# Ledger of designs, part 62: peptides against a protein of PDB entry 8BZL

Target 1, 228 residues: chain A of PDB entry 8BZL
Amino acid sequence: SYDRAITVFSPDGHLFQVEYAQEAVKKGSTAVGVRGRDIVVLGVEKKSVAKLQDERTVRKICALDDNVCMAFAGLTADARIVINRARVECQSHRLTVEDPVTVEYITRYIASLKQRYTQSNGRRPFGISALIVGFDFDGTPRLYQTDPSGTYHAWKANAIGRGAKSVREFLEKNYTDEAIETDDLTIKLVIKALLEVVQSGGKNIELAVMRRDQSLKILNPEEIEKYV
Target 2, 242 residues: chain B of PDB entry 8BZL
Amino acid sequence: SRRYDSRTTIFSPEGRLYQVEYAMEAIGHAGTCLGILANDGVLLAAERRNIHKLLDEVFFSEKIYKLNEDMACSVAGITSDANVLTNELRLIAQRYLLQYQEPIPCEQLVTALCDIKQAYTQFGGKRPFGVSLLYIGWDKHYGFQLYQSDPSGNYGGWKATCIGNNSAAAVSMLKQDYKEGEMTLKSALALAIKVLNKTMDVSKLSAEKVEIATLTRENGKTVIRVLKQKEVEQLIKKHEEE

## One batch from the design tools (peptide; aimed at target 2 R16)

Design b1_p18_8_s2 (made by RFdiffusion4, then SolubleMPNN; from b1_p18_8, 5 letters changed)
Fold by OpenDDE base, seed 2:
Structure b1_p18_8_s2 (fold): chain B 228 residues (1-228), chain C 242 residues (1-242), chain A 18 residues (1-18)
Amino acid sequence: as target 1 above (228 residues)
Amino acid sequence: as target 2 above (242 residues)
Amino acid sequence: MSFAERMEEIKKEREEEE
């Protein structure tokens, strides 16, 4: 069957392994990204961590560099490989080009990596979508999304994972210039968007913010509750 | 047949490369792209897919890519594959320019990419690229040129052609209406709108759903221009009035 | 053979094999 083969075309022109990888993403925890005026915000649904699991080990949002962070939906092990390669590339770029990567550059790198895994024998596609957010060196906030196929696009706001459809519908209705006029409003927008799919309020949300010329800040639950 | 479908690109007993054929089938589901060669220029016209409201402002054409100062391409098929190939085209063109201190000839750039595509059909462990390309360009050797390439690595020069959805019908219309030796860029634009109006699976052709780029020569320089939405609207309106 | 013609042939061949 075509589903057991390496990533090959079906008779009807489909790449089943890529489509199945997208299904793996849909089973992942919901992540949302929003670009504000001078802020980028990532929010992720916290899976109910087993009572005995160290919460520090389950980070769904990670820094790729000082100016770039990523959230993902799908296979955590796959994400780790992508993150590590992206971090190496960010450092390499700083050494060779003497500037940090643009958000588009590192997104393209990740996208190219994913695409190659859809054409290489003995490899399956990465079972992850990613929201990549950060600031270019000129201070422009950016949000990109990648999927298992290696496709990437720039977004004002987007969501991935299990609740992505509902979150996107919310964002399509509520993302306005007024809604992102301030950093606080932008953060509120992300929280409200996640609350469309997260039942237990602010305690089940991981939120990260990056402002211009500032490092990634992970908000604590108390800080999140101030916005709700 | 199934045994050959599940493996890397290999020949069937009948001598067919099923993975290449299936890749071509995938391209048939992509948005329509057409190219028309005129006496005074070349154009690409492509179907634009629906843009989501949350997409960042698309400053650049979705389907039309500038390769260098003298060449552009349009793509039908898998977007991620297209991005890889268009990047490779740019790299090849840049390396040539650095090495020879002149722009790469159009056909040579097309051939270089076609060799890569072909390799992905011949060497084990790779699938074909699910992409067909239309290339427009100008060089000092052949002037204005239009090429088409497919997943097999095959290519050809054309006066007018189409790839993607309803490409066969589009090509038939182009054959009927294309006037060899008398095609101006203006007439080519009108022809492009006419063909797209009939081949796009839309109730009404709108400027939002069409991207058009022209390649011309001005003062000894190649000019690649993407038409503004208002210009495309005018072309559509003119067609509706005829 | 044009690309379009080849695509039509492929479609016909597949319909005959089904």
Scores: peptide ipSAE 0.011, ipTM 0.498, DockQ to the pose 0.177
OpenDDE base, seeds 1, 3, 4, 5: peptide ipSAE 0.006, 0.000, 0.000, 0.000; ipTM 0.509, 0.507, 0.502, 0.494; seed 3 fails the geometry check

Design b1_p18_8_s3 (made by RFdiffusion4, then SolubleMPNN; from b1_p18_8, 6 letters changed)
Fold by OpenDDE base, seed 4:
Structure b1_p18_8_s3 (fold): chain B 228 residues (1-228), chain C 242 residues (1-242), chain A 18 residues (1-18)
Amino acid sequence: as target 1 above (228 residues)
Amino acid sequence: as target 2 above (242 residues)
Amino acid sequence: MSFAERLEEIKKEREEEE
């Protein structure tokens, strides 16, 4: 019945389609974000990519703009839609306002988009959570998380996906000012956090780093192994 | 067969809008928010449920939003819906200011949002907003004001009211203790703490779990202030000593 | 803008997003 695609309240006040979308996120590969002092780091669990899959097509970390990147957990197809819209908005903002978006701005845009899909006819919620990281114009590093409901918050560190609970527990214990004192320590923190749920070390981790006034860099497996 | 008409909020045979009622049920499980009107100001007090160590911003207020220089609101219900509605409130207020070169009257802002809420209950293919709001404000027409709105788009002015978890019990307590014409902001703050202490499902009320904002007039200007944790602690301590 | 106009704008915004 196509009628199930509509997000409605249950008698007990639940939006089941949103909750089910959150379950889809929980089945997704784990993603981690950490804000350092002058760095933001995203890490994602690599699913066993079938040997024949082009690695370029399986990237779970995407640039939204020069100063903003996003990792997601959940439905890849849904993520593509959100990413594309966010990219268009980033470009539009540059054209209309003559400045790049703030990380909060683009997060709010994505969150609003998601919220609308929870309240629009004939549309299901997006089955994705996102970690959005970047730098504001003033050089402040930012990390935001958004979920299928369209809720968003700023974080020092967070995780999404199947291993998110364990990773968050690790981060709650290990995220200290000392642990993020340097860029390298921040990267190491992300790797250690992912290793709580990812087996076989650096080969199964995708890691992206954005430093202040620098573009997004995806670390190669050899670079990741240097931190482990 | 509870025909969840999935497409449109429609009337039941009994004339009820079940989707609106279910939205209200969702709000009933949200953290408690209360508002109290005093002679010299208005306040909002809200339960803070989400304390995460990894949150970046000590959100000055998780549940209390400044709308403009003369108004603030608190929300109970779905946070994402609340964010959309609070943004709309800000936009409406700003557009009015630009058009008329004066701040929007409090009731007019509330009405404008309530019309939007109502529309989401009437037009096909939309669910109601799962949010109730308390509004505090000041304008030159009515002075200090407190309003409540629900998912249906209904609103009313109040001297004191509560939304969210245990709201009915809170309202009952407010009715008993609210002294019309004699309510100072100080007494209102004390009353807010008293009611929250009884209505929150917490063994001990802590300042970390309570957000309070006051709206006052100073030198012909509206001042919206979120109380510091220490101030809230003092209020709690004072209540425990009584 | 009247409420009706705002709703129409919202509808239009949603249609433009489609």
Scores: peptide ipSAE 0.035, ipTM 0.575, DockQ to the pose 0.094
OpenDDE base, seeds 1, 2, 3, 5: peptide ipSAE 0.000, 0.016, 0.031, 0.019; ipTM 0.509, 0.510, 0.655, 0.618; seeds 3, 5 fail the geometry check

Design b1_p18_8_s4 (made by RFdiffusion4, then SolubleMPNN; from b1_p18_8, 5 letters changed)
Fold by OpenDDE base, seed 2:
Structure b1_p18_8_s4 (fold): chain B 228 residues (1-228), chain C 242 residues (1-242), chain A 18 residues (1-18)
Amino acid sequence: as target 1 above (228 residues)
Amino acid sequence: as target 2 above (242 residues)
Amino acid sequence: MSFAERMKEIKEEREEEE
């Protein structure tokens, strides 16, 4: 019977399925996000793509709208569902409100979706954390994180996935106003942070940047090497 | 017993709703929140969790939520559940305002949410919300009010109460020190600091770890104010000097 | 007795019976 609650409280007050979903996130590739002054940067560890796999099909960073992009750690199939729903909501918002979503708005939407999957019959939690980055209509750069529980917070910088702890420790030490004074310095900060956990240099990093009033730009490996 | 732990919220042979009880356990691990009703206002005081260095500047209270112009709440329990419920409270209040062209009465807002909570304990495939709330408000019917609700959908009005970590000890202290009919907002603030100092699992109470909001009436309008850190520091200092 | 207090008592009773 599909009517059984999958996510229930333990006797000690824990939601095991949410905790286990968080473990699935920890097994995911590392992603990092940094908010600069006039730039937002996402970096993701490239998993060793099988030699015969089309690299174009393994995107860890995706646009939700012209002003919002997302990186995730955890189950790729789960992420696809969230991304698709978020994209639909972004378009719906443009049609109904006549303005693009704020980064907070779409984050809250995603968070609410995740939370509902922790209370709905026959549904397990999403096995993903996400870094959501972009610009509000007033030009303010934003970075948010969501986890499998549906909790979300705003960050200056954060990391998710396998190497998140080490990356966060690096960011806590190195994130300063001076370190994000320019777009280039902000990009360098993200690359340096990822290099704490990624072996073999810039070839194993996917990097995306969004500047004010500009579309998402995915940096090519040659561009990344210029910052290292 | 295990059969009832792994299923939707159903009655045990003993008539217990284990999922509701377990949700209450989750709340017991949350930061302490207390509410105190005074003659001239109501307050919420909540434990602030350690802010991670990389968090964006928290412009708003972490634990205290404004619901409308006349009501605020504090939450103990699962943050994601709290966000859903606080959003629902705001929506209910707005829909009422639009429909009736007046603010929703405090108890009616609390009851509306409690019905939702109760439904999540009764209908198949839903787990209880792992959240207790304290509500403060003012309306023309009952004046200043303080309510508490839990995962079962039960609620009650209080003169002073506490939820979250060490709530039982806090309630005992409130019972001893609360002076019915003589409680001013100033005395309530002092009492809140006194209780938090004893119930928070911290070596020393600091203003960084405490959020306080007051609800008062000024010139026929409700004013909800979150105290500044400096004001909380002064309250703590005053308590340490006594 | 609040609902929460009662639930705590019930929990304690259960733990004593186990």
Scores: peptide ipSAE 0.005, ipTM 0.492, DockQ to the pose 0.086
OpenDDE base, seeds 1, 3, 4, 5: peptide ipSAE 0.000, 0.000, 0.000, 0.000; ipTM 0.510, 0.500, 0.496, 0.490; seeds 1, 3 fail the geometry check

## One batch from the design tools (peptide; aimed at target 1 G28 S29 A73 T76)

Design b1_p19_1 (made by RFdiffusion4)
Pose (drawn by RFdiffusion4):
Structure b1_p19_1 (pose): chain A 225 residues (1-47, 50-199, 201-228), chain B 238 residues (1-200, 205-242), chain P 19 residues (1-19); non-standard residues A62 YCM
Amino acid sequence: SYDRAITVFSPDGHLFQVEYAQEAVKKGSTAVGVRGRDIVVLGVEKKAKLQDERTVRKICALDDNVCMAFAGLTADARIVINRARVECQSHRLTVEDPVTVEYITRYIASLKQRYTQSNGRRPFGISALIVGFDFDGTPRLYQTDPSGTYHAWKANAIGRGAKSVREFLEKNYTDEAIETDDLTIKLVIKALLEVVQGGKNIELAVMRRDQSLKILNPEEIEKYV
Amino acid sequence: SRRYDSRTTIFSPEGRLYQVEYAMEAIGHAGTCLGILANDGVLLAAERRNIHKLLDEVFFSEKIYKLNEDMACSVAGITSDANVLTNELRLIAQRYLLQYQEPIPCEQLVTALCDIKQAYTQFGGKRPFGVSLLYIGWDKHYGFQLYQSDPSGNYGGWKATCIGNNSAAAVSMLKQDYKEGEMTLKSALALAIKVLNKTMLSAEKVEIATLTRENGKTVIRVLKQKEVEQLIKKHEEE
Amino acid sequence: SLPAPSAEVLETVHEANYE
C-alpha cells in the first residue's frame, strides 16, 4: 500500500501539511460555541434556494450527551464524526458510563494527531467545537484542530472570520451575558451577526442538562432577530 | 519512487485539493444532467453524448442506472469511473437488504458511496473518481428524494439541481421556474425540456426517466421516444 | 501541466467543500 511520508518537517520546524489543513478550516463557515451556567449553545453560518436544509447541517450529535460543530472540509468532518460516534458506543460498552466531553475530545484530537504522523495520509482539514455535560452536570466546551491540539473554552469561534468573532466574545463574555438561557443564545446570535452580513442564514442548537440536543426552528430564530 | 509520485492526496498552500478540483473541471465538460423533485415523483433528464448515426443503442438506457427497487441514478464525468461507482452502489444496497431485510434509505446509500470517494482524497495516493452523480429515490422515511454527490465525497439534497455542461445556466432557470411544493410530474417534465432547450432539440439527444409510486410499489421507467417527441412538441407551442 | 480550473468550477468546489 501507499507509504509516502506526507506530513514532514520543514526548515524552521514547520509541518506544512498541518498548516495547510488549518487554511482549509479558515475557508469553512463560521461556528461559535458558548458555555453557559446550565446550558451550552452552538451556532453556525450557512452558505441557497432549492436545497434541502436537513441534509446539509454543521451541527451533529455524537452521543445523547455530546454534540459537535465543525468548520473546514465537510467530507473529512463526516469521517471524524462517524469515528467519534463508534467510539462513544465502545466506551458505553467497556465502562458502562456515557463518555465525558473531555474523553471524546481527547479521542478526536488523537485521531487527528495520528493523521499528522502516519504514512500515506494527509491531515484532517477540520476544526471542531465539542459541547455537552459531565456526570456531575458541569457544562463543557472544547475545541480541536488539525494538529490534534485541544483546549477547553468558556466561548470560542472557528472558521471564516473566527478572529473577529473571538475578539467580540472576549469583550462580551461576562456573567450578565450567561445569566439566563435566553441571553446565552442571544450572545451566540450577536457573535454570528458580527461576521454574517444575514440573520436568516444561521443554524443554531441548544443542549441542556440531561435533556438531549434540540435544534431551533427558523421561526424561533426570527424571534431573536 | 518519490520522483515519479504526483502526490494526488495532499493539500495545496491554500488548503485546496487540486486533484478534486481538476476532477470537477472534467465533469463540467460532461453531458448535461438534471433532476427535479415533484409531489408525485422524481425525474432525471440527461443529454445523450452518444448521438452518432452508426450507434446501435442496445440497452434501455445509456446514462440512467437502476440501483435497487426504489432508486435510480445518473452520472456526469468519466464514464468508466461511473461504471465502477454504480456497481458499488448496487453492492451497498444489497448488503443493507441482506442485513436488515429492508431497502436502504436513499441518504444512507449516498453517504456510503461518498465515504469511498472521500477515502480516495485522503490516502492511497490514487487519482479520485471524476464523477458527479444525481440520485433519485423513495423511502419510508422521507418519501421522494433527490441527491447530488461530487468527487470529494460531499453530498446534498435538492428539490432541483443540475450537473455537467452549462449547469450554472440551468440552476439559474430552475430558481426562476421551480414552484416549491406545487410541482407535479407533468409540470416538472415541461420544466426539464425547457431547461435542456436553453443549455443544449431532438428526442434522440435526450434521455428522461421518472420514478413514481403505484400500489405501494416503486416504478422506474425510461420514457419511450414517442413520449419524448410529444413533450418536445408541447413546449415549442409555448 | 493541466490548465487551471474555471472560475465557476472553483466557486462550486469552494461551496461544496467548505460551506

Design b1_p19_1_s1 (made by RFdiffusion4, then SolubleMPNN; from b1_p19_1, 10 letters changed)
Fold by OpenDDE base, seed 2:
Structure b1_p19_1_s1 (fold): chain B 228 residues (1-228), chain C 242 residues (1-242), chain A 19 residues (1-19)
Amino acid sequence: as target 1 above (228 residues)
Amino acid sequence: as target 2 above (242 residues)
Amino acid sequence: APPAPSQEVLDYYEEREYG
């Protein structure tokens, strides 16, 4: 009998392996995404990089394409697989359709991949949630979230990981049209949201910014401190 | 409950993968392997545990494997699993060379294997590999590099790190003594001996129980060299005199 | 019950495997 990891329904209609994968997400560091008017911002809690680790190899925010980036919470190895698949799809889309993916398209692709791993015999769910941000070709900023179940939704702002509850509560109170009126205010909102759960200020925050018709920019610590 | 322990690729109620944790525990019982990155090279130092008199000495390296002309690795964990993974690394490197007519970048080789490892944690009917690896290499993109990969398929770049028995203690010592930007290969070798002397459960460190390989660049070529026993003895003697 | 992994392994896993 192959001990097949099977995601099965409980008697009460729950998928235990999906729920447990969500618990794995909660063990990840906090990530936050905010959609502004002409900007999308991702912020992540920096894990204490072990002394002697190469920081280059520790990335929680990655580009999927020129117009799309992703932050994740949960199992890092699982995230790498999803990221690689998404990147391949983005390139394939450019070749076949001759246009970059929409943020919704690539989110749906990732969500479908995750969903298949909840239904396929002998596969466990991915232990990750993702915040996917970017611009559609028409210049519309987008923010999506996907979970281990393969569900996805569009958001104005959201958070994932261990501090997500506190960050979401902050965003629910503070996300207003006034708070995102400018790019700088939008960035400030993300930083303030992360500071609800991150200790020691801007040194433990990584921020990525994508503006309309611009490439992904990772802010350096000095740039972040200007907003603190 | 025992149910989560026996199934290879399921999450616990707490979001843990027990089989990956157990694989890591198994690695903790393996011989110590160290990696140290220097400005002018990178090294691996590994504990030799099984010195049998009847072993044909032809096995120059029990724990250090040459992968290609620009990369080597050391292994901690299940030997049979290690053999499979090291062979796969060699195959990946050769296929890349044939396809692109250039050596595979170090990180790409590491990630290719890590994707395989990760798959064994996600697909049912298979157990995780009970192996952690340290990789040393040189490429034109990043120069000298040191990587660690675990049974999960996670990896990271390091200036210095340790896997196997007493790895936490070794890492602590490396954090104390590693000087960023000032590490020469000579100083790295001395540091390796110092750490091994403290982490190995032996009364005295001997050259027979230690395997060391260095990766350097000479005349625009990578040179991977396993240190001779006499060279290791000299390093040990120097440490004892300090 | 089989002995649990060492606390060292558990700490390592939590620190490095979750991002």
Scores: peptide ipSAE 0.438, ipTM 0.818, DockQ to the pose 0.769
OpenDDE base, seeds 1, 3, 4, 5: peptide ipSAE 0.424, 0.381, 0.383, 0.394; ipTM 0.809, 0.752, 0.755, 0.764; seed 1 fails the geometry check

Design b1_p19_1_s2 (made by RFdiffusion4, then SolubleMPNN; from b1_p19_1, 11 letters changed)
Fold by OpenDDE base, seed 1:
Structure b1_p19_1_s2 (fold): chain B 228 residues (1-228), chain C 242 residues (1-242), chain A 19 residues (1-19)
Amino acid sequence: as target 1 above (228 residues)
Amino acid sequence: as target 2 above (242 residues)
Amino acid sequence: APPPPSQEVLDAYEAAEYG
């Protein structure tokens, strides 16, 4: 008997494996994304990297392409698979269409990938949610969120992971046009949002900023402290 | 709930992969493997458990495997699984070399195997590999490197780490004694002996029960060397005299 | 049934697995 990992409907219409994958996401450290006027910002809670661990190999924010980056919460190994496939698709798109992907396009690709893993026999869902940010070729900033089910939506701001509820509540109260009027204010908003759940201030936060026509910039701790 | 314990590649109600956790438990019962990164090299030290006098083949290294000219690994866990994975590592490295006419970067080899491991946690009809690996290597991109991977397909780079039996205690000792930026291969070897002496459930550490390999650079070439028993004896002796 | 993995093993797993 093939012990098939089967995502099946319950009698009441639930996909338990998808729901359980969402529980895996909640075990991940918090990530937040905010769309500003001409900036997109990702912030993540730094897990206490073991003293002897190389920090280079522990990243929750990654570039998918020059114009798109992603943060995730949940199973790290699962995330790597998704990231790699997304990167391949971004490059393929550039070669075949001769334009970079739109943020929506790559989000839809990732979402479709996730969805297939909820419907294919012998596969479990991906245990990750992702925040995908970037700029379309027309210069429009975008933020999308995906979950293990393969659903995706566009957001002004959102959060995923263990502290997501508190961060979202903060963003719901504090995300205004005034709060994102400048790049610096947008960055401050992300930091403040993360500080709702992150202890010990700016040292435990990783921030990535993407501005129009600029590459992804990871802020160093000193740069982050200037915004605190 | 016990129902999820027997099924591979499914999430528990709490979002856990029990089979991966159980695989990690199996690794905890395996012989200890240490990896230490130094400024001038990197080393693996592994416990030898199966010294049977009737074994015809003198295995120079039971737990340390050369992968290519620039990389080696050590394994903790199920031997059969380890053999499959180490063979796959060699194949991946060779295919890369043939395709690109350059040796595979260390991290890329690690990730390639980790993707395989991950697949065995996500695709039905498969169980996780009951193996953790330590990788040592050199490449032109990052120099000397040490990686650890587990049954989940997760990996990380390390300055020093341990897998297998008493790994937590070993890691604690490494954290205490590892001096960042000042670690020579000589000091790393001494540290490895120190940690093994404390973590192995033996009254006296003997050279026959320890495998040590070093990876260094000499004249622009990588040299992977398994220490001779006499060399290991000398290291143990030095430790006992301190 | 064998006992579940030790809490130490579980903690190590969680630290490594969930990002």
Scores: peptide ipSAE 0.277, ipTM 0.774, DockQ to the pose 0.817
OpenDDE base, seeds 2, 3, 4, 5: peptide ipSAE 0.238, 0.220, 0.258, 0.256; ipTM 0.799, 0.777, 0.810, 0.810; seeds 2, 3 fail the geometry check

Design b1_p19_1_s3 (made by RFdiffusion4, then SolubleMPNN; from b1_p19_1, 8 letters changed)
Fold by OpenDDE base, seed 2:
Structure b1_p19_1_s3 (fold): chain B 228 residues (1-228), chain C 242 residues (1-242), chain A 19 residues (1-19)
Amino acid sequence: as target 1 above (228 residues)
Amino acid sequence: as target 2 above (242 residues)
Amino acid sequence: SRPPPSKEVLEYVYEKEYL
């Protein structure tokens, strides 16, 4: 008999494959997202790049479009598939609707994709969660999270991956209007949040910043150290 | 545990994909393949296990495949799977060339195949490919490049790396001896021989058991060359004299 | 039952497959 991947309900109503995919996410390095007033910031824990590995091929933050970027936690290969599909959708939307996607739209697209993979009898769930940040065409900064189940929500700040619990606890305590009053303070908040779980300081952090009407900027290590 | 290790690739309770892990385990039993990036070129060195006197003279290496004018790969794992994937790489490269009227960038070719590999880990009724690949290439974007991909569909760029049998030991040796920024193709060849000599489960390294290909740039063109047996013999001899 | 993957394989998977 042809063995098929099956995501089915348990007698107690659990989708075990989805729950297990969430465990795969927890094996990923930590990512954090924070929405400021006029800025969105993604921070990720750098995996120790193996000696002799090219660091450019190890990316946890990527652009989906000019106005949207994403960080993920979980299976790298799964993430690449989702990223590529999202990029195609962003371009398709620009072509057909003549406007960039809203952050909510592309998040919903990704979430729907993930959900389909939890319901298809021939597929397993994606083993990734994502933080999706960007600006809507009206200039509103947005942060969304999605998980393997295909659920998504808007956030002021959130975290995913192995250290997510600690980072979230930090953000719950420290995310205030004062803490995000300026772009620099918002960046500093992300760094401080990551430092709850990242060892060896700023060298192990990658930061991406998107400001209103500006392209995604990945900060270099020297720029990050200014905030540490 | 048995439920997750015998079925189509699904998550274990711990979030593991056992079929992918088992595919990687299978690759560990394959012949050793090395890749080393140098300033003036990139090379693949592979263990040749099938030495039969009755084999027809194959002009091409057993484990090293030319993909296009600018790229080659070596494979470790199930031969039949490798043949399918190498053919697919050639097709992808050719389709890109036809569509865009320029050679496919190295990383894009690697990524395209990795997406196929990933699909075989996610879609029902399929097993992961039991193959890891090393890719060498040149493009105008990044120059000389070396990539590794595995059954999961993950990949990475490398200065030097190894797949197959004793890959961990080989990588450790490469880490020790690889000098970033100072690696010439000549020194890379010497390093490849050194590492293979220690990682191959043979009493004595012989040229008949080693395949080496180099990728260089000459007059603005990529040149992929499989070393002749005599050239490999000279490299081995030089290593033995040091 | 198939034997579990070697430590080497597990290390590779966990270090490289999960980001």
Scores: peptide ipSAE 0.133, ipTM 0.637, DockQ to the pose 0.859; fails the geometry check
OpenDDE base, seeds 1, 3, 4, 5: peptide ipSAE 0.008, 0.056, 0.094, 0.065; ipTM 0.667, 0.679, 0.647, 0.518; seeds 1, 3, 4, 5 fail the geometry check

